# Ledger of designs, part 75: peptides against a protein of PDB entry 4X86

Target 1, 56 residues: chain A of PDB entry 4X86
Amino acid sequence: EGPQLLLSEAVSRAAKAAGARPLTSPESLSRDLEAPEVQESYRQQLRSDIQKRLQE

## One batch from the design tools (peptide; made by RFdiffusion4, then SolubleMPNN)

Design b2_p29_1_s3 (from b2_p29_1, 9 letters changed)
Fold by OpenDDE base, seed 2:
Parts: structure tokens; sequence; C-alpha cells
Structure b2_p29_1_s3 (fold): chain B 56 residues (1-56), chain A 29 residues (1-29)
């Protein structure tokens, strides 16, 4: 339960919409962002952000 | 631009602090 937004997917969509290109490659960036520790950190930040919004 | 990326990141639900931390990973055309 809780937020399950994948960082790599969200970043990919945002970058494409903004016309931003990774300094390396899309594949390399995605691989880095899909690392379990990175995803878990993102999930925690996402949850924290939502909680802050609920308090506003 | 970086500003455009941050705007789109917000649209995708990415927290502001996370989006800003990702800016150095991109070049903007």
Amino acid sequence: as target 1 above (56 residues)
Amino acid sequence: SAERFLREAKREGIPREVAESLLPLFRFE
C-alpha cells in the first residue's frame, strides 16, 4: 500500500514532455534510477510530500 | 529549460526536492 509511482517512469515522462535529454543515455539513466535503494528513497520522499500537502 | 522540466515534474507528481536534485543529470535543448 501507499504511493507506488516509479521514479524512472515519472522522470522519463517529465523529461520527454520538457524536451530534456539525459547527459548519458535514457537506458543508463533508467538503470540508475531503478536501483532498489533509489526507488525506496523516492517512495519515502513521495510519501512525505503527500503528508505535507495534506497538512496544508 | 530547467524551469520547464520542473513544471513537468510537478505535473507527474515528483516532489520538488527530488526534481531539483535531478537537474544536473540533463541537458536542455
Scores: peptide ipSAE 0.664, ipTM 0.936, DockQ to the pose 0.634
Fold by OpenDDE base, seed 5:
Order: C-alpha cells, then structure tokens, then sequence
Structure b2_p29_1_s3 (fold): chain B 56 residues (1-56), chain A 29 residues (1-29)
C-alpha cells in the first residue's frame, strides 16, 4: 500500500557501511528510531521524497 | 565521515533531510 521500510534498519545499515558509531549505543538508537511518531514521520518524508523524485 | 554516512543513507533510501537530522547522533572515526 505504501512505504514499509523501517528507519531503524535503514540507519543501522547506513551507519555500518559508513563506519559511523552511535553516540549512545546501537540498541538505544534503534529504540529511539522505532518510536511510532518517528516512524510515521519517516514514512511521510519517504513518501514525499519519492514524489519529488517522480517530478524530477 | 558524515558525507560517507549521507551517501550510504541515500543508498538505503533514506531521505536527505532525515539523514542530515541524524548526523548529530553519530561519531565518525
């Protein structure tokens, strides 16, 4: 129906690939990024980003 | 580096604005 990507998973992969380390901990960061309000905001922004790309 | 993170974030489909907002949460070796 719509974007079904988890921000926490995407960020984890990106951080690992970039050699970036969370200031707190991977677990703490994941917990924060899995918060419903954060995930919803991400979904909205992801949808918006896709729409922008379609308009390019 | 921060730029490397942003590049990888893009590859993962993370919007630029979101990725940039996450930079302060990381240290880059």
Amino acid sequence: as target 1 above (56 residues)
Amino acid sequence: SAERFLREAKREGIPREVAESLLPLFRFE
Scores: peptide ipSAE 0.664, ipTM 0.936, DockQ to the pose 0.658
Fold by OpenDDE base, seed 1:
Structure b2_p29_1_s3 (fold): chain B 56 residues (1-56), chain A 29 residues (1-29)
Amino acid sequence: as target 1 above (56 residues)
Amino acid sequence: SAERFLREAKREGIPREVAESLLPLFRFE
């Protein structure tokens, strides 16, 4: 159907690797990023980004 | 740093536009 990466997990890993801390809390940020509307928007952007790469 | 975050975000497959929009949510040690 399409790529199914979780934004919350990807962001968490990137932040940890970069030594970045959320202004609030990891838990609060994760909850916000796990909202279905946010995840759907991310999925669409991810799909679009991949398609662009494939077409180049 | 912010640039380090963007680099790691790229490695995780996060689109650049999305990664940049998330920068204000973090402090960089």
Scores: peptide ipSAE 0.663, ipTM 0.936, DockQ to the pose 0.665
Fold by OpenDDE base, seed 4:
Structure b2_p29_1_s3 (fold): chain B 56 residues (1-56), chain A 29 residues (1-29)
Amino acid sequence: as target 1 above (56 residues)
Amino acid sequence: SAERFLREAKREGIPREVAESLLPLFRFE
């Protein structure tokens, strides 16, 4: 429940749109960003960010 | 550029602090 956006997907899209290339590889970066602890941290930050926007 | 990445990250809904922390992981053409 709550925000379920995947950081790895969002970053991949942003990088492609910006013409940015990972220093390692897309696969390696995605693997790192898909780690459970990273995703959970992202979810919390995303939730917080949304709450901040509601206050603006 | 880094600026372009940050703009696109914002478009994708990535929090600013998260996007900035990811900059060192990329090279920009």
Scores: peptide ipSAE 0.661, ipTM 0.936, DockQ to the pose 0.669

Design b2_p29_1_s4 (from b2_p29_1, 10 letters changed)
Fold by OpenDDE base, seed 1:
Structure b2_p29_1_s4 (fold): chain B 56 residues (1-56), chain A 29 residues (1-29)
Amino acid sequence: as target 1 above (56 residues)
Amino acid sequence: SAEEFLREAKREGIPREVAESLLPLFRFA
């Protein structure tokens, strides 16, 4: 289980806020970041990050 | 800038290591 946040969504917002543009295209980057394996890896790191914060 | 992106990434809850790994995918003004 654990938290489920979309990496592509978070990255898109961060990039726009920072005025950063993807080397390819917003659509291409989003598609890459929406890949199941990428999202799963992100989920694991996100969960780990939260657990780290709770344990300190 | 890259640092600005990392700051915004943090605000969005993206782990630092993940945000840093994404830097090469962007062009910064």
Scores: peptide ipSAE 0.666, ipTM 0.935, DockQ to the pose 0.621
Fold by OpenDDE base, seed 5:
Formats: structure tokens, C-alpha cells, sequence
Structure b2_p29_1_s4 (fold): chain B 56 residues (1-56), chain A 29 residues (1-29)
């Protein structure tokens, strides 16, 4: 179990809200961010970030 | 702006270090 957040989705929403445009394309960026190794790294970092917040 | 992106990233639950690492991938008007 654990957090099931997708980096690509979160980034897409954040970029749109901020009016940020990918240097390449939304599709290309999403593809890169959806790579398994990237998602796994994100998951690990997310877990670490949550733990840090709980300590503050 | 970059700062606006970071703020929105935080709202989406993206860790700060991850969000900052993504800044070079965007153009900010």
C-alpha cells in the first residue's frame, strides 16, 4: 500500500495552474514522468517528504 | 512564474526537491 499519487498527473495540474509550459510538449513530458523508474523515485521521495512533515 | 509553479506543486503534494528539479523542464511566461 502507500500513497498512489502519479507524478505526471500532479505536475500536469501544477503546471496548468501556474501557466507553465513544457519546453518540449505536454505529451512528451508526461511520457517521461510516467516512466517506472521516475515514478518509483517519486514514491520514495513522497514517503520521505511525508515523514519529514510529521516530524515538524 | 517558477515560484508560482512551486506553490502549485506543493498544493498537489509534490515534494519541494522534486518540484525544483522539474523547473528546467518548463518555460514560464
Amino acid sequence: as target 1 above (56 residues)
Amino acid sequence: SAEEFLREAKREGIPREVAESLLPLFRFA
Scores: peptide ipSAE 0.667, ipTM 0.934, DockQ to the pose 0.630
Fold by OpenDDE base, seed 4:
Structure b2_p29_1_s4 (fold): chain B 56 residues (1-56), chain A 29 residues (1-29)
Amino acid sequence: as target 1 above (56 residues)
Amino acid sequence: SAEEFLREAKREGIPREVAESLLPLFRFA
């Protein structure tokens, strides 16, 4: 199959750790990042990124 | 800062290109 990391969760954690605040709201941003098409695109990029790192 | 966000994004396993595309959505103190 492939990686199951959720983009919205990863971004939320990264933003909090960095003290970054969404220009809109945490809820609004999360909703946008949870869109199926966005998550699928992210999954593909994540898989590709991992493959590139393994070959590097 | 943006740099700090990118560092944390990397830690979370987010591809660099994806993390950079998200920068405009945040404000940094």
Scores: peptide ipSAE 0.667, ipTM 0.934, DockQ to the pose 0.636
Fold by OpenDDE base, seed 2:
Structure b2_p29_1_s4 (fold): chain B 56 residues (1-56), chain A 29 residues (1-29)
Amino acid sequence: as target 1 above (56 residues)
Amino acid sequence: SAEEFLREAKREGIPREVAESLLPLFRFA
């Protein structure tokens, strides 16, 4: 129904492209970003962001 | 750089506020 973009994957790709390194480890960061509560918060923000763009 | 990360984050569809909140989690060469 709503956006299904995975935050962990999007962040991983962005970090790699920018040459950014996590302060902890790629594995631990991915684990944290894959937490359901984090993903849900991200999904809601993503949905809101899309709605804003539709109104621009 | 942080600016480059934000640019790439945008390309990946990550909302600006989310991307900015993630900056402290990274070091930039």
Scores: peptide ipSAE 0.668, ipTM 0.934, DockQ to the pose 0.628

Design b2_p29_2_s1 (from b2_p29_2, 16 letters changed)
Fold by OpenDDE base, seed 2:
Structure b2_p29_2_s1 (fold): chain B 56 residues (1-56), chain A 29 residues (1-29)
Amino acid sequence: as target 1 above (56 residues)
Amino acid sequence: METWTETDYEAFRASLIQLALEEVRQKIL
């Protein structure tokens, strides 16, 4: 699974765990997750976490 | 049944993204 697919699946699981329903279709939400700024944010956070773990 | 506004949904989406990112990071790291 690529990062985009992992994120979309995680969002689906998070929504179910929260017991909340979106106003828009799941497809619309998935499209939002493909936005470059969202993917870049994920990359930055992942990098930061890895760096912190290496420093421990 | 509660009616959500667009602002409510935007906040929800932001929260879901953060939760999802954390879940993915915890699985990978």
Scores: peptide ipSAE 0.097, ipTM 0.539, DockQ to the pose 0.375
Fold by OpenDDE base, seed 1:
Structure b2_p29_2_s1 (fold): chain B 56 residues (1-56), chain A 29 residues (1-29)
Amino acid sequence: as target 1 above (56 residues)
Amino acid sequence: METWTETDYEAFRASLIQLALEEVRQKIL
């Protein structure tokens, strides 16, 4: 599974855990999360976190 | 019922992404 699927799943879980829902449809949020800049930012942060864990 | 502006939605989206990243750190990494 790629970063796109991981991010969408993570956001969905986060929303459920927080009891928060957007006023727009979940599909609209999912499409928004598919933006290249968002995907790249998530990839970079995930990569950084993995690297930190590997150094421990 | 409170209405959301586009700015409100973007703030909500940003908050969810940050929360999602934290959950990933706790549960996966």
Scores: peptide ipSAE 0.089, ipTM 0.525, DockQ to the pose 0.332
Fold by OpenDDE base, seed 5:
Structure b2_p29_2_s1 (fold): chain B 56 residues (1-56), chain A 29 residues (1-29)
Amino acid sequence: as target 1 above (56 residues)
Amino acid sequence: METWTETDYEAFRASLIQLALEEVRQKIL
């Protein structure tokens, strides 16, 4: 899976675990997660985390 | 009844992303 799918699934699981309900539909949230700026931020954070792991 | 603004929703989305990242750190990375 690519970062986009990983983020979408992770957000879904996180929402369920927290018992959270978005203002809009889950579909709208998923659409928001497809925004390029959101995906890029996630990619950068993911890469940073991986790099930190490699340095441990 | 509680009402949310667009700003409230954006904050909610940001919180979910942070929770998701934590899950990724725990379960994937």
Scores: peptide ipSAE 0.103, ipTM 0.548, DockQ to the pose 0.337
Fold by OpenDDE base, seed 4:
Structure b2_p29_2_s1 (fold): chain B 56 residues (1-56), chain A 29 residues (1-29)
Amino acid sequence: as target 1 above (56 residues)
Amino acid sequence: METWTETDYEAFRASLIQLALEEVRQKIL
């Protein structure tokens, strides 16, 4: 499972848990999450988190 | 009627991403 799939699923679960809804459609939010800068930021944070767990 | 600016939407998106990352840290990693 790649970073894009993990992020989309995690955002979906987070939105449900928080009861949060944007004024824009879910499709618009999903499109925003596909932006290269957002995907790269998530990849970097995921990598950092994995490295921290390896070092503990 | 509720009105959202572009800044409001960006803040909302950022909050969702942070919540998503926290879920990944707790449940997956």
Scores: peptide ipSAE 0.099, ipTM 0.542, DockQ to the pose 0.302

Design b2_p29_2_s2 (from b2_p29_2, 17 letters changed)
Fold by OpenDDE base, seed 3:
Structure b2_p29_2_s2 (fold): chain B 56 residues (1-56), chain A 29 residues (1-29)
Amino acid sequence: as target 1 above (56 residues)
Amino acid sequence: METFTETDYEAFRRSLIQQALREVRQKIL
């Protein structure tokens, strides 16, 4: 699973949990989630957060 | 060393999901 899959899953689950729908088309959302900088930021955040918890 | 229980993991996962939504929402919602 790459960052795109992780991010898309997170966004999807978050939207569902919040009862929210994208105002843009699913295709537009997918394109946005494919942006390398977005994926990398999410990966870094996830990695950092996990590491913090494991080190406690 | 803090124990990371299954309950803690679920809470953590939810927090990550909500954070992801907050960071991306302004562009999609």
Scores: peptide ipSAE 0.045, ipTM 0.448, DockQ to the pose 0.039
Fold by OpenDDE base, seed 1:
Structure b2_p29_2_s2 (fold): chain B 56 residues (1-56), chain A 29 residues (1-29)
Amino acid sequence: as target 1 above (56 residues)
Amino acid sequence: METFTETDYEAFRRSLIQQALREVRQKIL
């Protein structure tokens, strides 16, 4: 429908900005956060949040 | 009903990153 922010990207950028390191690796964390069920849940949340914004 | 412009999306994206930062600190690291 429109532009979307992947959860893995958001988490990776947030961790970098905070100077924090994952216990395993940034790549492993990013891969885990890109799991289909996780991304679908995040997409639904994002869509819902945008729709609520439009209803104001 | 409000329009959701590209500028609005960038502001929203910034908010999502800030939310993600909180989640990183609390649950992931």
Scores: peptide ipSAE 0.044, ipTM 0.439, DockQ to the pose 0.051
Fold by OpenDDE base, seed 5:
Structure b2_p29_2_s2 (fold): chain B 56 residues (1-56), chain A 29 residues (1-29)
Amino acid sequence: as target 1 above (56 residues)
Amino acid sequence: METFTETDYEAFRRSLIQQALREVRQKIL
């Protein structure tokens, strides 16, 4: 299994790769994306979507 | 049923990251 990334780190990497910058400070965005409820939602979405792919 | 290898997992995760970026961009980026 591949490593699980925190949502904040995932978004940060994607933003850098795309050359995108947040309207707010990167630190503020990171804090928001590190919220446990947000990360849990991301984990649940990832798990659910992977399970769907396995069932197809 | 689809075969889902570790490589497929990484590709799928990247897709979800891209989707997450798109979703937050409308609000923050």
Scores: peptide ipSAE 0.049, ipTM 0.434, DockQ to the pose 0.039; fails the geometry check
Fold by OpenDDE base, seed 2:
Structure b2_p29_2_s2 (fold): chain B 56 residues (1-56), chain A 29 residues (1-29)
Amino acid sequence: as target 1 above (56 residues)
Amino acid sequence: METFTETDYEAFRRSLIQQALREVRQKIL
């Protein structure tokens, strides 16, 4: 799955774990999560964090 | 090099998800 799916799943799981819900509609949130800059930031963060762990 | 168990990977995954939520909340929610 691509970054968009990974991000949406991460947000969903995190929200559930924290007992949180969107202040806006789920549809609006999903649309915002499709923003390229948001997806890229998440991809970079995930990749960087994994690399750090592998180097420890 | 540290070894990772299944538990370690799960903990790591959870940490990343929590971090992602914090960042997304600041940007979008």
Scores: peptide ipSAE 0.046, ipTM 0.450, DockQ to the pose 0.040

Design b2_p29_2_s3 (from b2_p29_2, 17 letters changed)
Fold by OpenDDE base, seed 3:
Structure b2_p29_2_s3 (fold): chain B 56 residues (1-56), chain A 29 residues (1-29)
Amino acid sequence: as target 1 above (56 residues)
Amino acid sequence: MPTFTETDYEAFRARLVEEAMRQVRQKIL
């Protein structure tokens, strides 16, 4: 099933690690990241991206 | 529509993959 990672926490960590800021406001971002459908959509993207990297 | 755009997701995607792999390593080790 893969690692369980809340999207909100993952994005916060990624933002710090990348030294980057989202184009949207922090408040709007936080709201979006709490939506279950967005979490699931990103889980699918993450799985796909991991698979692509393993193939590289 | 979510306001966090596809471009925003793409901007952090590589770092999220790294974080996911870190968690995988923590579960194995």
Scores: peptide ipSAE 0.056, ipTM 0.455, DockQ to the pose 0.110
Fold by OpenDDE base, seed 4:
Structure b2_p29_2_s3 (fold): chain B 56 residues (1-56), chain A 29 residues (1-29)
Amino acid sequence: as target 1 above (56 residues)
Amino acid sequence: MPTFTETDYEAFRARLVEEAMRQVRQKIL
């Protein structure tokens, strides 16, 4: 049980806050980021990064 | 509007880690 962060949602929010556009259309990027395999891969990386930071 | 650079994406990834850590802290407190 970890933090609930959808990559697509987080990136979209960050993009809007920064006033920047993705290299591709926002809709295409969101679609790609919502892919289950992409989200799972990122979740694993995020978990690893959090663990590393907690140990620092 | 400016386009994303690789640096922008790195900054976003870093922010996601920070937000995740914030959520973890909130669960512990």
Scores: peptide ipSAE 0.048, ipTM 0.425, DockQ to the pose 0.170
Fold by OpenDDE base, seed 5:
Structure b2_p29_2_s3 (fold): chain B 56 residues (1-56), chain A 29 residues (1-29)
Amino acid sequence: as target 1 above (56 residues)
Amino acid sequence: MPTFTETDYEAFRARLVEEAMRQVRQKIL
């Protein structure tokens, strides 16, 4: 099992690296991305993508 | 079969973050 990263943290880091600014606020964006269902979806996508790579 | 290390997991995370940022940019950035 690989290291886990919260989606909110990942997006925050990416946004900073890109110099992107949310229309609302970083806090609002983080709040939305910290929703459990959103984080779980991200985890599932990551796992699925890795599994697909292993099956190639 | 390929062996995944922490670096490989990071690469996949980075790709998904890139896609997430694309979607976020279209919706709320």
Scores: peptide ipSAE 0.047, ipTM 0.439, DockQ to the pose 0.040
Fold by OpenDDE base, seed 1:
Structure b2_p29_2_s3 (fold): chain B 56 residues (1-56), chain A 29 residues (1-29)
Amino acid sequence: as target 1 above (56 residues)
Amino acid sequence: MPTFTETDYEAFRARLVEEAMRQVRQKIL
């Protein structure tokens, strides 16, 4: 399997770490990122990225 | 209005992977 990190949570953490601010409210961004299809796409990308890093 | 641009996501990509890798390490250990 892999780690379970919600996209909305991951983006929020990344934004804080980078000192970036969304154009709209963080709440609106989180709401959009909680959509199942968006979360699934992120999961697939994350899985791929992790596998690539592990094989380096 | 879009909340994040493609450039914004590129800026965050490395941090997203870092957070994921942190969770992987915590899950394995």
Scores: peptide ipSAE 0.050, ipTM 0.432, DockQ to the pose 0.129

Design b2_p29_2_s4 (from b2_p29_2, 18 letters changed)
Fold by OpenDDE base, seed 4:
Structure b2_p29_2_s4 (fold): chain B 56 residues (1-56), chain A 29 residues (1-29)
Amino acid sequence: as target 1 above (56 residues)
Amino acid sequence: MATFRETDYEAFRASLVEQALAAVRQKIL
């Protein structure tokens, strides 16, 4: 698998697994996590972190 | 060079998701 998970999906899954409750609502959290800049930041971090791990 | 098996990748990805969730929790939760 590749690092193709949307941040919103990844966080939603993790939140569900952890039983975490957003301060606002799950829908609002999903909306915030769907913001392009947030997703792009996540993608960049994910790629960078994977590359760093591969270089160890 | 370190080997990065598929199992290691999945574990690593899961860790990154948890870290991302933790970061979001600090701001939104």
Scores: peptide ipSAE 0.049, ipTM 0.449, DockQ to the pose 0.038
Fold by OpenDDE base, seed 3:
Order: sequence, then C-alpha cells, then structure tokens
Structure b2_p29_2_s4 (fold): chain B 56 residues (1-56), chain A 29 residues (1-29)
Amino acid sequence: as target 1 above (56 residues)
Amino acid sequence: MATFRETDYEAFRASLVEQALAAVRQKIL
C-alpha cells in the first residue's frame, strides 16, 4: 500500500495549517508535488525510514 | 522486536511533511 496521503495532499494540509502560501499558484505547487518521481521518492523515503525505526 | 505505534507513525509522517514544506519554501520563495 502507498502512503495514505499523497505528498501533494500532505503538503497542502501542512501549508494550510501553517498559513503558508507559495509565491506561485497553489495549483502549480500541487502539480509539481504530484509528479510521479516526486511521489515515488517520498514513498521510498517513508518506507525506508519506517523500516529503520522498526529495526531500532 | 521493536514496535511502532500508529500515533508515533503519524507524528513521524507529520515531521517529514514539515521538512518537505520547508524544502518547498526554499524553492518557491
């Protein structure tokens, strides 16, 4: 299973909660974060980091 | 055998999101 939240969704929620706004449009940011390579990198990092935690 | 509680997992994910957001800010500001 992939992350419960896509990176784009997670960042969007965090940005909203923090009151942060990009200089570019939110749509442009979302598009950039939705790129397959970005999402895959996030998934791999998350998986790896969790596995490392389970080995502690 | 290490355990990773769901609450710990969510806190960890939140931290990663904060770091990612910081990196994004550097790119778009």
Scores: peptide ipSAE 0.050, ipTM 0.442, DockQ to the pose 0.052
Fold by OpenDDE base, seed 2:
Structure b2_p29_2_s4 (fold): chain B 56 residues (1-56), chain A 29 residues (1-29)
Amino acid sequence: as target 1 above (56 residues)
Amino acid sequence: MATFRETDYEAFRASLVEQALAAVRQKIL
């Protein structure tokens, strides 16, 4: 059971795996993704989606 | 290399949630 990745790390990993780059600077994207409210929204969305799937 | 525009990041983030769900499911199996 691995730890949950922060959104910024998840996006970075996905981008690397896909061979994709942001149109803006990677640093600017990372800054936006590291915002606490963005991370919390991601956590809530993930949790909500898991709960919905379990209730299907 | 694919270039992601800032306006497309929301869709990209949404896809990460689905991928995370898939990973959890695979872990349970």
Scores: peptide ipSAE 0.054, ipTM 0.441, DockQ to the pose 0.221
Fold by OpenDDE base, seed 5:
Structure b2_p29_2_s4 (fold): chain B 56 residues (1-56), chain A 29 residues (1-29)
Amino acid sequence: as target 1 above (56 residues)
Amino acid sequence: MATFRETDYEAFRASLVEQALAAVRQKIL
């Protein structure tokens, strides 16, 4: 099983890969994505989605 | 235990990251 990514890191990597930049600032976006409630929601969703994928 | 190939797992994770980025984009645009 591959390492789980933090939301902020995941978005950063995806943005880089896509050549996308936030309209505000990368730092502001990263700060928002590092909020505990946001990260926890992402973790829960990621876990749920992985479980669903394994059950297909 | 259910499992799938590591390559498939990485591709799946990449898809989730793309979806997360899309959701963020919708929020910031």
Scores: peptide ipSAE 0.045, ipTM 0.445, DockQ to the pose 0.038; fails the geometry check

Design b2_p29_3_s1 (from b2_p29_3, 8 letters changed)
Fold by OpenDDE base, seed 4:
Structure b2_p29_3_s1 (fold): chain B 56 residues (1-56), chain A 29 residues (1-29)
Amino acid sequence: as target 1 above (56 residues)
Amino acid sequence: VEAVLAELRKEGILLPEVSRVLERHGFRL
């Protein structure tokens, strides 16, 4: 349900904002960030944030 | 890594899983 935002995209933007680059590669980093268990934690946070806003 | 984490914090992202992944890869400015 709802749009699926990738954690890897958020991290990519954060890295760019910080002017930082991974010692490995953007591709390797994204692969790890897109692991199901990692993405699920992010999804849960997004869901929680939406629910909190609905309570405002 | 902390610089990247700081940016994520500003976006409200605070996940131990993320910190673990970032530390594994390391970062340079």
Scores: peptide ipSAE 0.694, ipTM 0.929, DockQ to the pose 0.751
Fold by OpenDDE base, seed 1:
Structure b2_p29_3_s1 (fold): chain B 56 residues (1-56), chain A 29 residues (1-29)
Amino acid sequence: as target 1 above (56 residues)
Amino acid sequence: VEAVLAELRKEGILLPEVSRVLERHGFRL
């Protein structure tokens, strides 16, 4: 329950904007970013950011 | 890696877990 956005997508965009490529592979990097604990941290941040805006 | 992190900061993303993953993989320009 709550916001569901892919962290791997955000990182892919950031890497592209920086003109950078992983030394491993985009696929390997995305796999690690999709780990439950990593994605959950991202979800918590998104939820917190939304709540902050609603409280302003 | 720093360049990628800088772009993430622009999007408001600041997570130690992300930085750790990025450092593990490494980046080249």
Scores: peptide ipSAE 0.694, ipTM 0.929, DockQ to the pose 0.741
Fold by OpenDDE base, seed 3:
Structure b2_p29_3_s1 (fold): chain B 56 residues (1-56), chain A 29 residues (1-29)
Amino acid sequence: as target 1 above (56 residues)
Amino acid sequence: VEAVLAELRKEGILLPEVSRVLERHGFRL
């Protein structure tokens, strides 16, 4: 329950903005970024940020 | 990698787990 935006999507956009490409592949990078422990850290941040915005 | 991290920082993303993954894969401009 809660925010479920993909971290891999955010990183993909960041890489594009920087004009950078992974030395491995976009697919393998996205796979690692979607690991449960990594995605959960991102979800916790998103939840916190949303709550902060709602309190402003 | 730092260029990508800088863009993520602009979006408010600051996670050691992310930095670790990015360093593992490496980046080229």
Scores: peptide ipSAE 0.695, ipTM 0.929, DockQ to the pose 0.735
Fold by OpenDDE base, seed 2:
Structure b2_p29_3_s1 (fold): chain B 56 residues (1-56), chain A 29 residues (1-29)
Amino acid sequence: as target 1 above (56 residues)
Amino acid sequence: VEAVLAELRKEGILLPEVSRVLERHGFRL
């Protein structure tokens, strides 16, 4: 339940915008970014941002 | 890495967990 936007996708877009590539691989980087504890932190931020917007 | 972080900041993403992962992998232009 709740927002589920992929952090790995956000980082991929950021890397593209910066013209940067990981020294490892996009696949390895995405795997680490998709770890449950990392993704959950992102989800919490998204939820918080939505709540803040609703309070405006 | 800093260039990527800067782009993430534009999108409002500020997570220590992300910084740790990015630093572990490293980046090149």
Scores: peptide ipSAE 0.695, ipTM 0.929, DockQ to the pose 0.743

